# Peptides against a protein of PDB entry 6DSZ: the designs that were tried, part 93

Target 1, 361 residues: chain A of PDB entry 6DSZ
Amino acid sequence: NYVVTAQKPTAVNGCVTGHFTSAEDLNLLIAKNTRLEIYVVTAEGLRPVKEVGMYGKIAVMELFRPKGESKDLLFILTAKYNACILEYKQSGESIDIITRAHGNVQDRIGRPSETGIIGIIDPECRMIGLRLYDGLFKVIPLDRDNKELKAFNIRLEELHVIDVKFLYGCQAPTICFVYQDPQGRHVKTYEVSLREKEFNKGPWKQENVEAEASMVIAVPEPFGGAIIIGQESITYHNGDKYLAIAPPIIKQSTIVCHNRVDPNGSRYLLGDMEGRLFMLLLEKEEQMDGTVTLKDLRVELLGETSIAECLTYLDNGVVFVGSRLGDSQLVKLNVDSNEQGSYVVAMETFTNLGPIVDMCV

## One batch from the design tools (peptide; made by RFdiffusion4, then SolubleMPNN)

Design b2_p14_1_s3 (from b2_p14_1, 6 letters changed)
Fold by OpenDDE base, seed 1:
Structure b2_p14_1_s3 (fold): chain B 361 residues (1-361), chain A 14 residues (1-14)
Amino acid sequence: as target 1 above (361 residues)
Amino acid sequence: SLFSEKVDLSKIKL
């Protein structure tokens, strides 16, 4: 009887940074197929706290802080549509991961989207949004006392959603999404009525964006709005202001992931299919009335890493590069470039043993 | 903070 010691998954398919273990602790959470790894970020490096087995492959992993919570909660959705909200609880040396809420959000009828599962959380923690199936947007209302995650569907007229986010600073929960129709790719917004369980008209739309527009970044206040990333262009729109750049350097490889560096949304890391790491910068213009507007967008090449599936800025110029295809890395961003013109230095490398092909013999 | 040397990435003048 060969006890095939099930090799621990090493390929990273998601990562997030926040304050999960306490209000003061900075955590790195890593999704490796069915495993969740929880680290505390310390001056000495990553300290492992706990590993958690999940009920399936992690498809969505997001931290959020409801009003009146001292620390972040974790939303997880699996590829089998099992949803849960997790809390970290420590009592002396005893560490527990508490399931605050759970549910299965699978529909009996629906075409699973070819672009996979998208899960998003309203910045004000009013709801979770899920794009699981074409032509449907699933809403999970967030209520403090709700132990059972109940969801409802809203019909989307737009059948081919590419990416979707909740916007910041909206009176009602508002989604911004890129979709494709026979005329091309477009950006649209909808307000989500929790009461009426329907979409209302959103604050803005942008028809005929770049044909390869693939990602939406919701920008926090004071800028607000969204960034749309394509193959050739990066655009900002907030309803009042539009700005587009087409830096030649991004045409060389498709940008596939992003992460916000600054809480105010002034900088973002971008990773492409060649493992190039970029900084996207939002330049501020202060108006005479004290309002902050976007002056310009800039993209800067920082260097090369493993091909990122996900990126997360930790602290002090340290970035975790979660890789599915290669080794995951901790990298340091430097102010000065090296002799090769790179601002990136690898600090630690985490060996990826590749996909464990479950040979069902 | 990871690692004692504060990197102010706002000073990355590319």
Scores: peptide ipSAE 0.018, ipTM 0.644, DockQ to the pose 0.734
Fold by OpenDDE base, seed 3:
Structure b2_p14_1_s3 (fold): chain B 361 residues (1-361), chain A 14 residues (1-14)
Amino acid sequence: as target 1 above (361 residues)
Amino acid sequence: SLFSEKVDLSKIKL
């Protein structure tokens, strides 16, 4: 009996930060294929709390806090379309990960999208949105008492969605997405009606964005709107204001991940395919009426890290760099640059032993 | 301590 101690996966394919173990604890959650690792962020470093085996490769991992919850819940979708909502419970030394809700959201009919699975949560926790198949947007209503995750599909006219997010500050759940058609790439918004199970016209659209527009970042209030990241440009749009920058430095490598630093959306970390770490800054202008508008966008090179699959800001200038291709890192952002002009210092490195190909025999 | 030095995030490339 060769107990092939299946080497634990080390390649990171997702990471999130929030308050999962308690309202007070800051957690780092790391997805490594079928494995979920839960850490508490402490002054001494990352303290491991729990490891959870999932029934499939984690494709989506998002923290969210419904109204009346004291701590975050975890939404997970696997590559086999198993969805669950997880809660952390601790009673003394006993730690349980409770499945509050679960379901399989696979469709019998549909072309799996070439850009992979996208899962998003409405900031007001009204629904989960899933782009799994071309021409379909799946909605999971978030209902507190429902142990069974029920989903329905809304038809998308836009067959080639590149990225999608829920917007902030919308009366109805509103998606913003980049899509491609024969004329190029465009940004569109839709309101999602849970009642009618259809899309309504969203607040704005932007036709003919950059041809390589690849990511949407939903911006919190007071700015609202979205950032669209391309190969050559970064644009902001909120329906009333449009602003675009084309910093030459981003042309060198494709930006592949992002993470919000400030709760108000004033700063974002950006990672590219060369392992460069950037800060995207939203400069505010306060109007006489007390409204905050975007004055300008700027991008600053911070330094170099492992090639990020995901980024998450922890606290106190510490960032977790989740890498699939290289070693994951804890890095410190400094105010002052080092002798090499870098603002990034590696604090800890987590060896990546390569992708475990789950040969499902 | 990983977090012993307080970084003033308001100064990081502002």
Scores: peptide ipSAE 0.021, ipTM 0.706, DockQ to the pose 0.717
Fold by OpenDDE base, seed 5:
Structure b2_p14_1_s3 (fold): chain B 361 residues (1-361), chain A 14 residues (1-14)
Amino acid sequence: as target 1 above (361 residues)
Amino acid sequence: SLFSEKVDLSKIKL
C-alpha cells in the first residue's frame, strides 16, 4: 500500500497582502491550486495561522474592505466559477473562516476567454467585475446583507480583452481595459451602471497602444488613471495626461506581474519572465495649487528572483515572490546593492515540488 | 528577525 501522502501543493498561483485576520495584523495570503494559506507577517517572519481547502482551483483571490468593515474580506473565484466572500473570525483559540456570501457565476452560454479568468473589485467596493467569457462582463453587486452572490452580464463589444481593472476616484465604477482588434491593441474605459445594467462611455480611451500591451495597473489618487505595460513600453494615461517610456531593459523579457508598493501609487514592483524584479517609480510634480501631477516614469532593475507568478510587498522592504515555475521566495530589498549590483537578497526560499498531478484514481 | 532591519525603499536608486 503506497500511501501516496497527498503532497500539499507548492506551486503558487496567487498571493495578496492585507488585513484579513484583524485590522492590525498584516497578512500574506497564498493560493496554491485548491489551497489557501494564511500567514501573519511578524517581526520574526511569517507565522502560519490557517490553511483552507477550496472546492476548486483558485483563479481569483482579492482582498477588499467594504465601508464599515474593520478588516478586509476575501473574494475567491475558482476555475469552476464558484465565487465566495470569506471573513476571518477568531474567538479565543477558535479560528473560523466564515462564508459571508457565495454563488456560482458560470454561464450556460459563452466562450471561455483564452486569456483565462479575470476578477477585479471596484476600489469603492460597489461591485466585483468578472471577465469570464468573450464579449461579456459579469458584475456582482456588493451588498452587505446578501448571502447569495447575484450576478448579471453586460455585453462587451470588445471580444478580445487582454486585461481589465477598475479605476480609482471615479464617481461611477469605471473599468479600464486593454483589448485587441484587427487594427491592434487599444485601451478603453467604461462606466458600469448598476441601475441600468449597462456600460456608459468612460472618461477616456487610447487607440493603438503598443501591440504587446498586456497589463493594466489602476493608479490611486492623487494621480488616478492607469499604467499600461507592454513589451517595449510603459504608458500612463488619466484622461488629461499621457506619458510613455520605453526603457531598453524591459525589452529583454516580458513583464508578467506587478504589485503596488505605496498606497499612493508612487511605486510598483514588476516581475518578468526571467525572474528580474523591477521598481516602477511615478515621479511627482506638485503644482502651485497643490495638485499633484505625474512628472515622469522611471524603471529600475532591483535584482533577480524566482520567476514570479505573483508579487506582493509586505513591509519593511520585504517582498513575497510567489512562483509557479520555481521556488517561492521571501526577498529583502536593500538600499545598497551587493557586490553583484543587486538590491535583492533572498531571505527564505520555499521549495516548489511541481504540480500535484491530481491522479484521479 | 526577518523584519527587524528597517529599509527605506525611498533610497533605492532614487
Scores: peptide ipSAE 0.022, ipTM 0.697, DockQ to the pose 0.822
Fold by OpenDDE base, seed 4:
Structure b2_p14_1_s3 (fold): chain B 361 residues (1-361), chain A 14 residues (1-14)
Amino acid sequence: as target 1 above (361 residues)
Amino acid sequence: SLFSEKVDLSKIKL
């Protein structure tokens, strides 16, 4: 009887940074199929704190801090549509991951979207939004006292949503999404009414974006709005300001992931399918009234890493590169380039042993 | 902060 010690999954399919273990701790959370790994980010590196087995492949993993919570909560959605909100609780040396709320958000009828599961959280923690099925947007209201995640669907007229985010600085929860129709790809916004359980007209739309527009980045205040990333272009829109760049360097390989570096949304990491790491910079212009507006967008090639499935900026120029296809890495961003013109130095590499092929013996 | 070398990210050219 060869007890094949089931090799733990090593391929990373999600990562997030926040304050999950305490208000003071900076955490890195890594999703590896059904496994959640929790680290504390220290001056000495990543300290493992807890590993959690999930009842399914993690499809969505997002940290959020409801009003009056001292630390972040973790939303997880599995590929089998099991949703939970997790809390880290430590009492001395005893560590518990508490399920504050749970539910199954599967619909009996619906076409699963080809672009997979999208889960987003309103920046003001009013709701969770889920794009699970074509033509439906599922809403989970966030209420402190609700142990049962109740969800409802709002019909989306746009059947082919590519990506969706909640916008910042909106009086009502507002989604921004890229969708495809027979005329091409477009960006639209909707306000989400929890009361009426419907969409209202959002603040702006942009028809006929780049044909390969694939990602939406919600930009925090003071800029607000969204960045739309395509194959050839990066665009910004906030209702009042529009700006587009088409840096030739991004055309070489598709950008597949992003992560915000600065809390104010002035910088983003971008990773492409070749493992190139970019910095997207939002150049600000301060108006005479103290209003900050977007002046320009700039993209800089930082260097090469493993092909990122996900990126997360930690601190002090350290980035976790979560890879599904290759080894995950901790990399350091430097101010000065090396002799090869790279600003990226690998600090640590986490061996990816590949997919565990369940050989049914 | 990871690893005592403060990268002054303010010097990454904004």
Scores: peptide ipSAE 0.020, ipTM 0.677, DockQ to the pose 0.576

Design b2_p14_1_s4 (from b2_p14_1, 8 letters changed)
Fold by OpenDDE base, seed 2:
Structure b2_p14_1_s4 (fold): chain B 361 residues (1-361), chain A 14 residues (1-14)
Amino acid sequence: as target 1 above (361 residues)
Amino acid sequence: SLFSEKTDLSKLKL
């Protein structure tokens, strides 16, 4: 009996930051295939708190805070469509991860989308949205007393959704998505009616965006709206304001991940397929009536890291770079550049041993 | 301390 000590997975496929262990603690949560690693961010670095084995590959991992919760809850969806909501509970030295709710959200009928699973949470915690299958949007209503995650489907006319997010500041839960049709790529919005279990017309749309538009970023108030990232362009739209930039530097490699730095949505980290790290900046203009509008967008190259699968800003200019293809890193953002003109300094590197190739011998 | 040096993020290429 060869006890093959199954090497723990080292490739990162997701990361999030928030207040999961307490209201005061800043946490980093890392998904490594079936493993969830929980850290506390401290002045000394990352302190490991717990490792959790999941019953499947983690496909979605999102923190959210329902109204009247003191700390964040964790939504996980596995590649086998097992959904759960997890809570961290500490009682003295005893640490438990409690399942608040669970369910299987697999459909008997549907074509799994080629671009994979997308999971999103409404900023007001009214629902979870899932794009699992072409032509379907799955909704999980968030109810505090329900231990069983129930879902329903709404039909999407748009069969080829590229990315989707919930918008901020909407009276009803509103999605914004990039989709492809025979005429190109477009952006559309829908309101989601929980009562009628249907889509209503959203506040805005933008037809004929860039052909390679691949990501939607929902922008919080006061700006609202969304950022659309393509291969050649970055655009902002909120229904009233449209702005586009085409910085030559982003054409060199495809942007593949993003993370919000500021709670007000003034800055975002962007990572590309070459491991370049950018800052996207939203320049504000304050109007005489006290309204804040977007004046301009700017992109700045910060430096180079491992190729990011996911990025998360922690605090004090520290960023976690979760890598699937290379070593994950903690990096420091500096105000001043080094001798090479980089604003990025590696603080810690986490060796990626690669995918366990199950060589079936 | 990894986080002891406060970076004034308001100056990060703004």
Scores: peptide ipSAE 0.020, ipTM 0.693, DockQ to the pose 0.744
Fold by OpenDDE base, seed 3:
Structure b2_p14_1_s4 (fold): chain B 361 residues (1-361), chain A 14 residues (1-14)
Amino acid sequence: as target 1 above (361 residues)
Amino acid sequence: SLFSEKTDLSKLKL
């Protein structure tokens, strides 16, 4: 009996930060294929709390806090379309990960999208949105008492969605997405009606964005709107204001991941395919009426890390760099640059032994 | 301590 101790996956394919174990604890959650690792962020470093085996490769992992919850819940979608909402419970030394809700959201009919699975949560926790198949947007209504995750599809006219997010500050759940058609790439918004199970016209659209526009970042209030990241440009739009920058430094490599640093959306970490770490900054202008508008966008090169699959800001200038291709890192952002002009210092490195190909035999 | 030094993120040349 060769107990092939299946080597634990080391390649990171997702990471999130939030308050999962308690309202007070800051957690780092790391997805490594079928494995979920839960850490508490401490002054001494990352303290491991729990490891959870999932029934499939984690494709989506998002923290969210419904109204009246003291701590975050975890939404997970697997590559086999198993969805669950997880809660952390601790009673003394006993730690349980409770499944509050679960369901399989696979459709019998549909073309799986070439850009992979996208899962998003409405900031007001009204629904989960899933782009799984071309021409379909799946909605999971969030109901507290429902142990079964039920989903429905809304038809998307836009067959080639590149990225999608829920916007902040919307009366109805509103998606913003980049899509491609024969004329190029465009940004559109839709309101999602849970009642009618249809899309309504969203607040704005932007036709003919950059041809390589690849990511949407939903910006919190007070700015609202979205950032669209391309190969050559970064644009902001909120319906009333449009602003675009084309910093030459981003042309060198494709930005592939992002993470919000500030709760108000003033700063974002950006990672590219060369392992460069950037800060995107939203400069505010306060109007006489007390409204905050975007004055400008800027991008600053912070330094170099492992090639990020995901980024998450922890606290105190510490960032977790989740890498699929290289070693994952804890890095410190410094105020002053080192002798090489880098603001990034590696604090800890987590060896990546390569992708475990789950040969499903 | 990984977090002993408070980084004033407002002073990051951000």
Scores: peptide ipSAE 0.019, ipTM 0.681, DockQ to the pose 0.770; fails the geometry check
Fold by OpenDDE base, seed 4:
Structure b2_p14_1_s4 (fold): chain B 361 residues (1-361), chain A 14 residues (1-14)
Amino acid sequence: as target 1 above (361 residues)
Amino acid sequence: SLFSEKTDLSKLKL
């Protein structure tokens, strides 16, 4: 009887950074199929704290901090539509991951979207939004006292949503999404009414974006709005300001992931399908009234890494590169380039042993 | 901050 010790999954399919273990700790959370790994980011590196087995493949993993919480909570959605909100609780040396709320958000009827599960959280923690099925947007209201995650659907007229985010700085929860119709790809916004359980008209729309527009980045204040990433272009829109760039360097390979570096949304890491790492910079212009506006967008090639499935900036120029296809990495961003013109130095590499082919013996 | 060497990312040309 060969007890094949079931090799733990090594391929990363999600990562997030925040303050999950405490208000003071910086954490890296890594999703590896059904496994959640929790690290504390220290001056000496990543310290493992806890590993959690989930009842399914992690499809969404997002940290959020409701008003009056001292630390972040973790939202997880599995590929089987099991949703939970997790809290880290430490009492001396005893570490518990508490399920504060849970629910199954599967619909009996619906076409699963080809672009997969999208889960987003309103920056003001009013709701969770889920794009699970074509033509539906699921809303989970966030209430502190509710142990049961109740959801409702709002019908989306736009059947082919590519990506969706909640915008920042909106009086009502507002989504921004890229969708495809027979005329091409477009960007639209909707306000989400929790009371009426419907969409209201959002602040702006942009018809006929780039045909391969694939990602939405919600930009925090003071800029607000969204960045739309395509194959050939990167665009910004906030209702008042529009700006587009088409740097030739991004055309070589599709950008597949992003992560915000600065809390104010001044910089973003971008990873492409070739493992190139870019910095997207939002250049600010300060107006005479103290208003900050977007002056320009710039993209800089930083260097090469493993092909990122997900990126997360930690601190002090250190980035975690979560890879599904290759080895995950901790990399350091340098101010000065090396002799090869790279600003990226690998600090640590985490071997990816590939997919565990369940050989049914 | 990970590792003692402070990279002043403010010097990444904004």
Scores: peptide ipSAE 0.019, ipTM 0.672, DockQ to the pose 0.588
Fold by OpenDDE base, seed 1:
Structure b2_p14_1_s4 (fold): chain B 361 residues (1-361), chain A 14 residues (1-14)
Amino acid sequence: as target 1 above (361 residues)
Amino acid sequence: SLFSEKTDLSKLKL
């Protein structure tokens, strides 16, 4: 009887940074197929706290802080549509991961989207949004006392959603999404009425964006709005202001992931399919009335890493590069470039043993 | 903060 010691998965398919273990602790959470790894970010490096087995492959992993919570909660959705909200609880040396809420959000009828599962959380923690199936947007209302995650669907007229986010600073929960129709790719917004369980007209739209527009980044206040990333262009729109750049350097490889560096949304890390790491910078213009507007967008090449599936800025210029295809890395961003013109130095490498092909013999 | 050397990335005037 060969006890095939099930090799722990090493390929990273998601990562997030926040305050999950306490209000003061900075955590790195890593999704490796069915495993969640929880680290505390320390001056000495990553301290492992707990590994958690999940009920399936993690498809969505997001931290959020409802009003009146001292620390972040974790939303997880699996590829089998099992949803849960997790809390970290420590009592002396005893560490528990508490399931605050759970549910299965699978529909009996629907075409699973070819672009996979998208899960998003309203910045004000009013709801979770899920794009699971074409032509449907699933809403999970967030209520403190709700132990059962119940969802409802809103019909989308737009059948081919590419990416979707909740916007910041909206009176009602508002989604911004890139979609494709026979005329090309477009950006649209909808307000989500939790009461009426329907979409209302959003604050803005942008028809005929770049044909390869693939990602939406919701920008926090004071800028607000969204960034749309394509193959050739990066655009900002907030309803009042539009700005587009087409830096030649991004044409060389498709940008596939992003992460916000600054809480105010002034900088973002971008990773491409060649393992190039970029910084996207939002330059501020302060108006005489004290309002902050976007002056310009800039993209700078920082260096090369493993091909990122996900990126997360930790602290002090340290970035976790979660890789599915290669080794995951901790990298340091430097102010000065090295002799090769790179601002990136690898600090630690986490060996990826590749996909464990379960040879069902 | 990860690692004792303070990198003030606010000074990344790229």
Scores: peptide ipSAE 0.018, ipTM 0.674, DockQ to the pose 0.664

